# Designs tried in a protein design run: peptides against a protein of PDB entry 7UQJ. Part 43

Target 1, 160 residues: chain A of PDB entry 7UQJ
Amino acid sequence: PELYQNFNITPPRGVLFHGPPGTGKTLMARALAASCSSDERKITFFMRKGADILSKWVGEAERQLRLLFEEAKKHQPSIIFFDEIDGLAPVRSSKQEQIHASIVSTLLALMDGMDNRGQVIVIGATNRPDAVDPALRRPGRFDREFYFPLPDVKARFKIL

## One batch from the design tools (peptide; made by RFdiffusion4, then SolubleMPNN)

Design b1_p10_7_s3 (from b1_p10_7, 5 letters changed)
Fold by OpenDDE base, seed 2:
Parts: C-alpha cells; structure tokens; sequence
Structure b1_p10_7_s3 (fold): chain B 160 residues (1-160), chain C 160 residues (1-160), chain D 160 residues (1-160), chain A 10 residues (1-10)
C-alpha cells in the first residue's frame, strides 16, 4: 500500500524508464527507492541487468528470476530494478530468440503472478524501449513508461 | 587544447569513471560533454557500451572501434564514452578470452596512437575498476581515475 | 586558477544547482568534485546543509561558516557544497528572519572576500531557487545557475 | 545482485 501510495502505482504494475544513455534512469530508480524508505520502513532495492540475466543458462536464468521475485516479496516493500531490460531482447540468432522467449515468458508470469497486495515495484530501464518485448509493456506489467530526456544542454554549460 | 584545458587532461589521456551502480557516471560524462561545448565549439559525444563491443564478432568489433576513433578525430573536439568498460573483461571461456584479448589490444593501440594534439577525450565507466584490464589503466590510456561515491544517505533524504 | 579553469568559472563565483527534489544535484556536485580531482591534485569536498547551518545558534553558525571557508582555502583546490541552501531562507517567524539575515550576511561577506586567485568553488543546491535570497544570486556570488529538470513531467505523473 | 538500500544509500 504505502510504497504504491507514494508512487501512486496500482500494484503490481511495472514502470519502464526509457531514454538516451546517461539520462539518470538508474540514479532516479535509486533516488525513488531512497525517498520511499523511512526509518521505520526501509525499501529493499534489488538490481539486475538484462545482460546478466541472459549470461546464465536458460533454466538458471528463470530460477534466478523466480528467486529474485520471492526475495523481493519476502523483503517488501521492495523495488526490483532491471537495468538494460532491452538486454533481454532476442539477438539475431534463433538460439538467442529461444533463450529470450523463455526468460521473457518467465518474467511475464512473475509480473502477472504478483498479488495486488504486494509492496513490490518493478522498474525496467532501457535506452531502447522499442527493443523491449511488447508483451512486457502491457497493462499489469510495464504499463507505465517514463521518458528521461537528455538533460538540456543549457543546464550543462552553466556548471562548467 | 581547450577541451583538455577544461578537463585539465594532458592529451590524449583517458579517464576512468568508477563507482557503485547508479552513482551518475554516465550522467556526468554527458554533463561534461555538454558543459565543454560552446555555441562556437560543440563537443561531439560518442558512446559505446562494453557489452555492445563484445556482442560483435572480433574482427567487426575491432573495425567498429577503429571507425569510432576516426569519427571522433573527424568531429573533434570529441568525447568517446565507453560505458561499462569492464564488460570488455574476459569471461571464463577461452573463446571469450581470445575475443577480449583482441578487442582490448585494438583499444590499447587506438589510445596509444592518438596524437597528443588531438581534441579527443576517452572516458571509460565501470562499476568494477578491478575488472578493467590493468593494461588499459596505464599512463597514456585510462591514467586518471574518478571515484563516484554513493551519495551520502543524509543528502538523499533531504533532497527527496 | 586551474580549478576555475576546469569549471570555466571566474573566481570566486558560486554555482547554484536548482531543480526538483531527486534530480541528482548532490550527486552531480560530488561527481564534479571527483572528476576534478587528479592523483596530483585532489579536490577537497566540503558539504554543509542549509538546515544544519540554521540548527546552530546564530553566532556559532557564522563561526562555522568562517571556519568552513578557511578550511576550504587551506585545502584548495576545494569545493564547498551547500545542500539545501534554501534552508537558509527565513521561515515566517521574525526570529528566523533575524537568524537568516545574519547567516546570509556572513555568507555574502565570505563569498565577496574570496581572493580571485583562490581555488575554492562554492556550489549551492536547492529545490526552490526563488527561496534563495536574491543577494546570493548576484555576480561574484551564486552568479551561475543550473536547472536540473525533472525527468519529463509525464514520467513523475506515471510513477505517481 | 541484491543491493540493500541501506548500503546503496550509505
């Protein structure tokens, strides 16, 4: 409730942070986690990279995703941050497509299987929102998207 | 000259940004690029990820690195930003070690081959500086290192 | 000289970082400090919060500001970062107005009293630039201002 | 990797 009240997110919706590299997506995710933590209610921040999920064998990647969601539920309120979630996108090889399909299917099932009463937020970050499987971007999954624009050039000129 | 005067970097030295994930390394690199741009002298910002370099076949990765440095030289003053440069580190397979050795060797040669009068800065970002090949961290390469500490907890609570 | 050359700041100019909470102002200030440090020339980073300055008795707050600027001069090149400098702004009580007037007057005198050859940069961060005393925003003080935009307003509304 | 927010905040 309270985490989702702070985020005005209907549980268990995922949020997609998208924008050019170096727009502060990961920083914002960490800042959001920090802001939603109180002395009484610390948010547990889980981070994974899309590439690190794919670097594992298919069955082990699925198992690690399940364990991640279980651990996030156990330590709620929690944020699961998938950095470079576009790294789960299929590469040009049929074998990588099959690996992708399996891992994405598992992630879909985990996001769909989250109880509406859970205090787990899922944040995906990408530089390429169009490389994220459209199935992940449907209602109940990453159904909220945030564009991180390049910090306006004028702001940088003044710092230096 | 002026770009390197702004960075106080002896050309063509590389800079390693290191620190925990979400400490704003990529954001800072972009901010530095924009701040060193003027209306008269725009800095061209090139970005690559370590993993994106490795995702290509060895010979194509080398060719893409050469093209990147040529393009950076053509569009000087310029910054080449390698995000997740630790992603060039050898993975446990002998084949990936050979790919790593070839790509790292090419990057070393490109950094060593930069004319001291060039207005090209190379920034590498990593969460794991110890996973960066020590050869890249020698004088004339990534010989300046910048630690991005976690923003102090107390600072975050008051900003948010 | 060299610190101010790196920042393209005419000494002893202050910089105001302003923007909504969680836009990375404090993180950027720390990252700038780290990026301007070299192995040969480490920048000393001093941090104070506006509220922490006000939490002290008026005369002790003034003394602490003087000591801070003396220490920064002693450890130059240095950055003094005032986080939440708007926290020096008077709250609606006449007593806090008097405290504010005294502390702000001391800060003005310290910024005006910095020798042009000093390698001390002053960064103020605020979420409310309009709550910063206009006298602090004049030339030779916080005469450069940086807006840290919200990652697109639509982004907050969707998380919220 | 599980990053305790406490350490991420520290």
Amino acid sequence: as target 1 above (160 residues)
Amino acid sequence: as target 1 above (160 residues)
Amino acid sequence: as target 1 above (160 residues)
Amino acid sequence: ERIPLERVLE
Scores: peptide ipSAE 0.000, ipTM 0.273, DockQ to the pose 0.074
Fold by OpenDDE base, seed 1:
Structure b1_p10_7_s3 (fold): chain B 160 residues (1-160), chain C 160 residues (1-160), chain D 160 residues (1-160), chain A 10 residues (1-10)
Amino acid sequence: as target 1 above (160 residues)
Amino acid sequence: as target 1 above (160 residues)
Amino acid sequence: as target 1 above (160 residues)
Amino acid sequence: ERIPLERVLE
């Protein structure tokens, strides 16, 4: 929240960190959490790996997501960091397992249900942004994307 | 090599980066590769994820590992980075799938076969060092370990 | 700027990343740049190494610094990252080369000349914070410091 | 998939 309020920008509900493996996405999310935490105002950092939320039971994965968002809301200000979110929310396809479709649907509903005034930021990290369901990348969800380039040398890292 | 030669330390054959998820293990491996590369001496960085080497066919996983080590040897000085090495080399158990046992055996043989004078460094990253086969953690293999702590929240990363 | 404005904190003109070599300072700076860039608002990242700005000619080093700050101002929002800033801005001593004293003086003037409303963040990274001129560490300059600890040694990272 | 040999270019 604070990180986005001072820019006079509506705090994104979700931020997508994307880029090649080992470009520091997870580390940045932790560092942002640490940096936003003061002695007076501690940020609670929740981390989940996308693949770890995938259970054989659709209803259990949904329950874990709901509990995560509820716990994040109880511990505001908070960051929910989904590492490898492409594992949790794969692109919807006709061949996609029903479990993945349900998890994506639940995550969409939870992100849509976040009050913009809530002090909960969702960060998704992925090495494969094209493998993340485009529905998650719409306004009011992961509507901000951050490319983590390889630490490549010479050129203007135009962080476009 | 130079990173270790300049310290008058025998180059480890393998280094285990371990610590909680998102503590910058992969990133440190890339940063080490970048920092050891000069205009005169570029380091070739090979990255594999442990789970991605797991094939349904034991012989194919073994072949991929052999090819990786051969390619690293051809492109010296080089770093082989195994991300999530606990997925590739699980602790040996009586219930372990034969595929995992064979991959571990092949990786052991490849690490043992590395000449100490070779300019190939192997870095394994894991969130679960206790899930890595102890045979990989013996002298001449991943004989150096690096703990990546959580960026301790109490240091005000006052990104003020 | 936005990262700092939302905390209701005056955006620091400069942030000093300090800590042992290979603790991820450069990488954090790049990741912060990436994390502040959205599709709507791209951050321009300028990187310079302290030693690379040192010319035999004082006036050329000064000119390069001025041009860098002017270019950063033209491409707002922007980050200027000085890697190894201890090479550019050594502690003032009676034995200090006149070139370093002039570069430090120019950098001080440029940082003091930054409008607090300007969307230019300066990040200096150093392995030797005690080798950086204390004048750069005063309020309105590098007034925020971030220690990048070694991944704490106590887990026996016996880099044997 | 050919993992691109990332030459860590300085």
Scores: peptide ipSAE 0.000, ipTM 0.363, DockQ to the pose 0.063; fails the geometry check
Fold by OpenDDE base, seed 5:
Structure b1_p10_7_s3 (fold): chain B 160 residues (1-160), chain C 160 residues (1-160), chain D 160 residues (1-160), chain A 10 residues (1-10)
Amino acid sequence: as target 1 above (160 residues)
Amino acid sequence: as target 1 above (160 residues)
Amino acid sequence: as target 1 above (160 residues)
Amino acid sequence: ERIPLERVLE
């Protein structure tokens, strides 16, 4: 939030971190949360996993998402981090597609319902940006994308 | 280990992890410590922060460093991780320069005194490699350096 | 590599990375893979997610696991990284329990079937070590566990 | 996915 305020940039409602696994997406999200926290202004960091959302029945998953966004709004400035947001992708079963469709629909509605004045940032992390529902990547949602390249192989080789 | 045994490389006495904050230096050190541990051979991971070393009076800081290296040697294979080793750098006060000079001198002596047969590795992490005393970066000390690049700067700028 | 060579440690067949989300488990696994690679000896890094394994029908998921281990053996030295290995845990449906039980049973058999002379390391990452089937945590499987603590909030504040 | 280290440098 503070980092965003200084740039007169309307915080994106959502930011997609994408790139190969282990490129530090989750680490970066946590580092951003930490970096945006000051002694005067602690950013509340909320985390969920896409698969953990799907593990609940639809109504409870949706309720937990609503509660998460409400709690994030209450504790603003806040970051909601969805790790492996591609894990919200439907598993190839019709029943999971319905569960997915409802949960994703709820997430879309929650992101759409965030006031531009709210200091809540949603970060989605994925290894497969193409597995993220295109509806999540539209303006007002995860409309900013950040590629996390593999750290240079040479940098890793020296650690040996 | 087996994956690593094929590299006929003498372990450095010291390894410097450097790069911008939140690039995973501390994380890497912990995971190296972890990955080196087996059920048969647990690597003991010791951690200190540069600033925490300076927070003690000179004689106690030096004593704690000596005890740390002795304990690491006793529990070898061991990793000593100095997080924010640039925090040993004197803040621009003459009193802190003396404290720093003594503590750094002790660390130099301890690293120089490590027998090549000892299974003790020292990892220093810094965001400011130029703030690390050049004496620590000489052969037999932190003589290997590993840069942790920021994941693409464009990724950080759009998150702002 | 060097760090591990001196330790004459038989690599565990399996290593469990556990700790809160965004503590860099996946980042570490990739960093280990990269660090273990040299110009002469490239480590092949294979990745799967627990949820992606469950997303397949039992026979195809098992077949893909077998093929993964065979390919890892063919391209040794290799690392197989299972991100969110707790995602293999049964969702509370009887059908998913059967799928889980079969996939986990296959993974157990594959890990047990790894020759000690093979340069294949399996890394599992989880946020919930207690959600990992205890059978996977037995000797010869994920018998080494590494806790990834959250970097101390205070450590993050100074890095900025 | 198999990520050959070679293709990540390109």
Scores: peptide ipSAE 0.000, ipTM 0.228, DockQ to the pose 0.070

Design b1_p10_7_s3 (from b1_p10_7, 5 letters changed)
Fold by OpenDDE base, seed 4:
Structure b1_p10_7_s3 (fold): chain B 160 residues (1-160), chain C 160 residues (1-160), chain D 160 residues (1-160), chain A 10 residues (1-10)
Amino acid sequence: as target 1 above (160 residues)
Amino acid sequence: as target 1 above (160 residues)
Amino acid sequence: as target 1 above (160 residues)
Amino acid sequence: ERIPLERVLE
């Protein structure tokens, strides 16, 4: 929230962190969540792992998503961080399309239903952005993407 | 490697990073790997996720672990990072003991078989240290533990 | 750099990471540097410790700062990370004001002299933001601050 | 209260 306010940018509803595993996506999300909180303005950070939501009954997964977004709205300014979001909202064309379709649709609806004035940021982290349903990567949803590349050997050396 | 050299400490064969999800365990492991690499001495970083290894046939999971440790030894100084190691080596008393027992035994043997003079550090990350087989937490294995606590909600609020 | 580019945001000249010791400021800076590097766009990370620069002759400390900023500009996109920046740029009112004043003035001038179009980000880390010269915390310098609160004592000890 | 970035990295 404050990160976007300080930039005079309409906060994107969603930010996709993508890149190889262990490139710091989850940490960056938490650090951003942490960095946007001030003594005056505490940002509520909600973390969910995609697989943990998907492991529930389809209707319960939908309910948990709805509750998460409601809670995030109630506790705004807030960040919802979905770790491994490719697990929560895989590409629809998967052989398990029917199981995931309702969850994807619910997440889409929740992201679309977020008022642009809402102080709720959704961060999705994935190692496989191409495994995330393209519908989530559209404007008004995860419309900003940050690639977290492996620090190449040279980058590792330069960080040293 | 250099971290341990600077402390005049025989490098523990393994370090367990444990704490709530998204507390930066994976990133710390990568940052340590990065920080230990110099222009003169490139540390090879091997990353595996516990669940990704476990999803293979038991014999293939064992083989992949052996290959990983061989590769790490060949490319020493090296760090092996197991993300979600509780997935790879759950507590033996689980109802799935038979499936995990061989993988646990292989990992134990590989960690025991690492020469103390080897420049291979194993970092295991878990959200549930109590879900890691206690045998892995013994001296000469993951004998050092680092707790990565949740930034308290209030702390989450202050970095934001 | 890329973080700001991806947001179409004029990169702030400086970001201050502050919080108790061992709260991951240094690690976050490295992780951000790593995460902003891609296969296509390698971000050059320059790390300096405030005390290491200050231990030089005043004129050499100034020269090292100038060289650092020149090198960062030459190797843009780049990040300059000052660890323990309170050591480099203490509050002017300190009894050692005369020794630090030239270094502070040099750092101020270097941050002011960075073109807003430059792809150089300066990250300063401190355990004592109140020990950093307020002039560095002004707009166009370290104009963004991120607090890194203590992991609980037990967590801090487990990371050790 | 500010989130420990080490806790974020941790």
Scores: peptide ipSAE 0.000, ipTM 0.295, DockQ to the pose 0.073; fails the geometry check

Design b1_p10_7_s4 (from b1_p10_7, 5 letters changed)
Fold by OpenDDE base, seed 5:
Structure b1_p10_7_s4 (fold): chain B 160 residues (1-160), chain C 160 residues (1-160), chain D 160 residues (1-160), chain A 10 residues (1-10)
Amino acid sequence: as target 1 above (160 residues)
Amino acid sequence: as target 1 above (160 residues)
Amino acid sequence: as target 1 above (160 residues)
Amino acid sequence: ERQPLYRVLE
């Protein structure tokens, strides 16, 4: 928030971190949270996995998302990090498509419902940006995308 | 080992991890230490910060460096990790230049004095490789350098 | 290579990376792969998720695991990285317990069947080491464990 | 862009 405030930067409601697995997306989200925290202004970091959201009972996943966003708002400035947000993508089963559609719809509504003045940032991480529902990638949601390339491991880590 | 054995790579006495903050340099050093440890052969991981070395009394910093290298040799195989090794760089005060020169000189001597057969690796991490004294970057010291790029954050962290 | 040679460290067949989410386990696995690669000797990095293994048809998951290990052996030196290996843990459904038991049993057999001279390393990452089947944590499997602590981000993240 | 020293096979 203040880091963002000082840059006159309206916090994006959502940021998509994408790139090959193990490029540090999750690490970066934590490091961003860390770097934005000061002794005076602590950022609250909430983390969920896409697959863990799907493992909930129908309707409970949506409720847990609502509670997460409410808690994040209560503890602002806050970051909600969705690791493997493509795990909210429908696995090719009809039952999973319905569950997915409800969860994604709930996430869309929650992101849309964030007050522009709220100090809540949502970060989604994925290895497959194309597996993220295009509706999540619209303005006011995950409307900023950050590619995490493979570290240009120029130097031979001669990990002997 | 055998994966490693096939790389005829003489262990550098010193390895410099450099790159932007939050690129995982410290994490890598810890994980290297961890990955090299087994139940049968534990690697001893020593960690110091450059700034913490400077915070010692004059002459005590050099003594603590000597003790650190002695202890690392005693507990070999071992890794000495200097986080923020550029923090040994003189802050622009004449008094700090003298303290820095003595500490850096001590570190140079300790790295030069390591037996080539010793199982002690020194890892220095910095966000500013150009702030690391060139003498530390000479052969037999931090003579291998590893760049930790920012994950090519192609997209504007418009951290708006 | 020679660092490990000098340590007389037999490459663990399996390494468990565990620790809080976003501590860089996946990043470390990739960085290890990259660091072990040279221009002359590229490490092949295979990645799978625990949950993605469970999402396969019964018997197809086991077949895909066998093919993965065969391909890893063919492309040695290689790393097989299982992200979220605790996702192979049984979800508390009887049908999932049977599927889990078969997949885990197959993974156990594949890890046991690796030639000690093979240049294949298996890395499992988990946020919950206690959710990993104890059989996977036995000697000759994931017999080395590495804790990825939260970076001591003393900045008061109320990591909620 | 330096080619990654490792090949990722998904």
Scores: peptide ipSAE 0.005, ipTM 0.240, DockQ to the pose 0.052; fails the geometry check
Fold by OpenDDE base, seed 1:
Structure b1_p10_7_s4 (fold): chain B 160 residues (1-160), chain C 160 residues (1-160), chain D 160 residues (1-160), chain A 10 residues (1-10)
Amino acid sequence: as target 1 above (160 residues)
Amino acid sequence: as target 1 above (160 residues)
Amino acid sequence: as target 1 above (160 residues)
Amino acid sequence: ERQPLYRVLE
């Protein structure tokens, strides 16, 4: 929460954490959840892996996504963290199974249906940002992207 | 190497990082690699996912493990990090596919064959330590286990 | 940045990351910096070690702190990360060298002089929070503290 | 055991 207010930036509905494996994406999401929680104001953290959502039948995967967003809304303030989101919502290809297209479409609709005033933040983590459907990276969805570099030893993290 | 030398501690052959998803296991492994790397002494970091090793034919998975250990030995000082190691070496069950048994046996042999004087550290990460074959958790293998708790940010992130 | 706005939370001027060595404090700071950067809005990350600031003459250390804060203000939005901040700002003791007292006083003044509307966040990391001058931990300075627990090694690290 | 200030619903 606090980091964003200093920057006069409207919180995105969705935040994409991307970077090489083991750069702390999931840890950051948990730390953000913990950081936003006080003793009086606890944040509910929902975690899902992309692959675990796909392992279900299409209709059940869609239902689970809907239930997740409903539950997150019910337990505001909340964070929904999708780990390995490229596993859930791969780039739409001409050969992409209808299964993925349906899940992606449901996730898009759920993110679009989020009230910007809602206390629900969606964080997606991926090691392959280019494997995430570009439709998820549009304004009002995962419209903010956070690169987790390898901890490079060298001094000038120009996070340009 | 350097981290262990500073503490007069013989580096374990294997270290198991376990804890809930997103507790920073992979991150810690990379941070350890980076912290042990000086400008004069860089540590080579090898990363594999357990599931990615299993997706190969048994003989190829075994070959890839052998090559990984040989390459790590060639590029000493080195860290081999197995992410989701429970995916590679599940607990031996009576119904365990022969595929897993062979890969586990190869990994056991490779870890047993590591000279303790070698500058190769093996780190396994898992969210399910009970799903890791107990044979891997014996002395001379992953004989040291690090629990990564959920970041208990008790500290007042009064993000007021 | 954005996470804080959703929760109607005022960002702190300073955040103290504390916890044992290797708990990911520096990594979290970098990940936060990366996380606050979008393609359109990049965050400048400044990093200093406490000991490196002290290795310079007092007057030069003070000047370097002033320059650091000025540069951070010039390159907003920005994060100033002090690694090992206990090395820069040790607890005031009757035997504390005048050198440290001057640097601490300068840092206090610089943090107090930060406009709360400024897009500069100061993150201090320490392994010894009790070695950090309590004056830095007051409201308007490092008024939010983040504990990075050791991965509570529940299980038998028999580091035999 | 220090309890996280957030509820994890995995």
Scores: peptide ipSAE 0.011, ipTM 0.366, DockQ to the pose 0.066; fails the geometry check
Fold by OpenDDE base, seed 4:
Structure b1_p10_7_s4 (fold): chain B 160 residues (1-160), chain C 160 residues (1-160), chain D 160 residues (1-160), chain A 10 residues (1-10)
Amino acid sequence: as target 1 above (160 residues)
Amino acid sequence: as target 1 above (160 residues)
Amino acid sequence: as target 1 above (160 residues)
Amino acid sequence: ERQPLYRVLE
């Protein structure tokens, strides 16, 4: 938030980090939270996994998302990091698709409901940007994307 | 530091963020500090501008750089962010070139003097990576670079 | 193409990858092409170097660019990757400047002539984004840019 | 200026 206010840039409501596994998306997203803190203004960092959001009943998952955004607003400036946000994408089962659709709809509404004056940034990370609901990638949501390169395959073999 | 320790990668002593203006380099550098903070281990973030380093007398600029690195070491794990690090590049006046050369030499020495065991990461940001002294871009200094895309011009027009 | 169609975003006609040499721009462009290919929908990947475009007579270079875009359209969804696209930028010789200006003008026209309905993405890679003709960086051309970090210079020495 | 860092809330 201060990060964006310091730039007089209306913070993108969301930043999507995508790229192959092990490209440091979670690392960078985590690495996004710490540097936004000044001595005077500490940023609050929230982390959730897409799969962990789905592990709850639809109503509870939605409630937890709402609570997360409320807490983020309460503790602004804040960052919400959704790791594996493609885990909210429709999976091959019709019953899971309905669950995913409900949760994604709630996330869309929460991102749309963030006033530009709020010091809350949402970061999504995915290995499968194509699996992320296109609605999440529209302006005012995850409207900035950062592609995380594979470290050179030789550098990837040094991370394993 | 923990970020790189988690990967058993000797942390690059420096990361260079470069890219056009408004690509979110300062945003990402600020966004690099937060991630490294766990509830148990908060990272300390330091920010300086290249131009602000030059605004001091050579000896005072050098002293301030030394103090900055000492404070970063004292408060490790820590991140030092140099915004507009190309501001330390030689400008068109011979007297300014000598001032820049002295300050850059001090920064090189400080980066070289960071033991790999220290939990200090240096992030430089520039709009002009080619203006950054090549010596700063060598192994053990700004040996990782991150290129910051222009957001889609449509996203950029929504940022203005 | 499918990447952007999946997002119902009119694909930026071009994405500029820029960053220092060895930052994996070519690797990322290839990685993007591979990730966009499903078993059912293979993306066709075309690669050209800026210098290789200039090595041809002006009329032949223009013809080859036209043929490239026609092939890309014929084999859509497709990606055209121009490596070292700054190689099309004016070099200090007046005769080369005229050659470059002609080829760049043809590339501009081809990018402008891509119907938004076409499943063709153009990726330009450069080490010198400031050397790329500003006209190529306008909306509807290379209107998204991706900055490619130097891999850790330790990783770069492992690439060599 | 020195800016101290984050609280992660799970």
Scores: peptide ipSAE 0.009, ipTM 0.173, DockQ to the pose 0.052; fails the geometry check

Design b1_p10_7_s4 (from b1_p10_7, 5 letters changed)
Fold by OpenDDE base, seed 3:
Structure b1_p10_7_s4 (fold): chain B 160 residues (1-160), chain C 160 residues (1-160), chain D 160 residues (1-160), chain A 10 residues (1-10)
Amino acid sequence: as target 1 above (160 residues)
Amino acid sequence: as target 1 above (160 residues)
Amino acid sequence: as target 1 above (160 residues)
Amino acid sequence: ERQPLYRVLE
């Protein structure tokens, strides 16, 4: 709670969790949702996957994103977690690039349209931060990035 | 940031993560450290193990704790994660009890000595919350406790 | 290996970790890999994502699965972790259904072809166990399922 | 040893 209060940091509308797979990005997002909800004030946690977003028809994917953000706003404070947000990255086809561009554009607009006073945090998780559209990584969107390292090579080596 | 600001929650000086081993306590602590760091303000994550603290000579363990807290204060915002804090629990010897008591006393003093304005969060993780000195679990210390449940008993029993 | 040997439990060829996202499925798989590796006997941990498998060309995806299982066999004891195995689920297109069916068929054959004496454990993780092909959930495949609950709401709330 | 757990990649 206060650690963030004392930072006078404008809540990032979006936080990008990146790092190798299974470094706990998804676990963290849930844990944050968990840690942000008090007995008095529960945080609503919404989760979507990038691939599941992309798998919907463009118009339906966009509609579902809009509905998600509206629902998150309705149930504030809330966290929207996009797992595998790099899964929005087009598979090498021009048609998928258009789909990607449309969905990403909608997500940009939704993130930009969040009132700074809104208690909605968006978390994106990726294994490939460079596969995330740079426009999503701009201020007011996923403007904070968190690297999830593999548990230290020694921990990994002791685990191995 | 704001999600915590809007909750007006006094930052716990200490948070105790407890639950069976492998429930993700250490991962969560790491993940919190990751999530609390922004581009503008990186959180410094310090990690120690209870057993590693206890394995040091009493005076050196105490000194290292003091240095750790000073370093955490210097590099605020920071998280100090004590993994296996129950590892400070004495193995059945009077000498180890004295060592434990001294180290725990030092940790108590350090946690009490943290200014409420300090951006230092202490996280303790244990598999045995009842093996953690009750004095550490008092308000202003590890005053918040988080249970990490095992994945469903059926899951554990089928793995086992 | 020995952990399962000591339990006189026929090692499940496959274990399905299911539950809400960020419940530690991936972490548990890694922790199991960690806990099953001793100083004397290291477990090799292989990880793939369902979406990454599906995104590869059908013939290359199948080949990569075969290579993965051969490599896992070569480096036994080993764990193959399929994160988001539900990501093999076809996106709503007949062509993707064929791709999915081919990849799943290959995975079925590979799991069936694992000698019971092989020290290769396959772990699948999903948020949607019902989106996993029922054929993968049959005996000799992912015949053990583990539900990963959300960290208890109280634990979640106490983290705040 | 300070294991830097998290780098923010700019």
Scores: peptide ipSAE 0.000, ipTM 0.215, DockQ to the pose 0.062; fails the geometry check

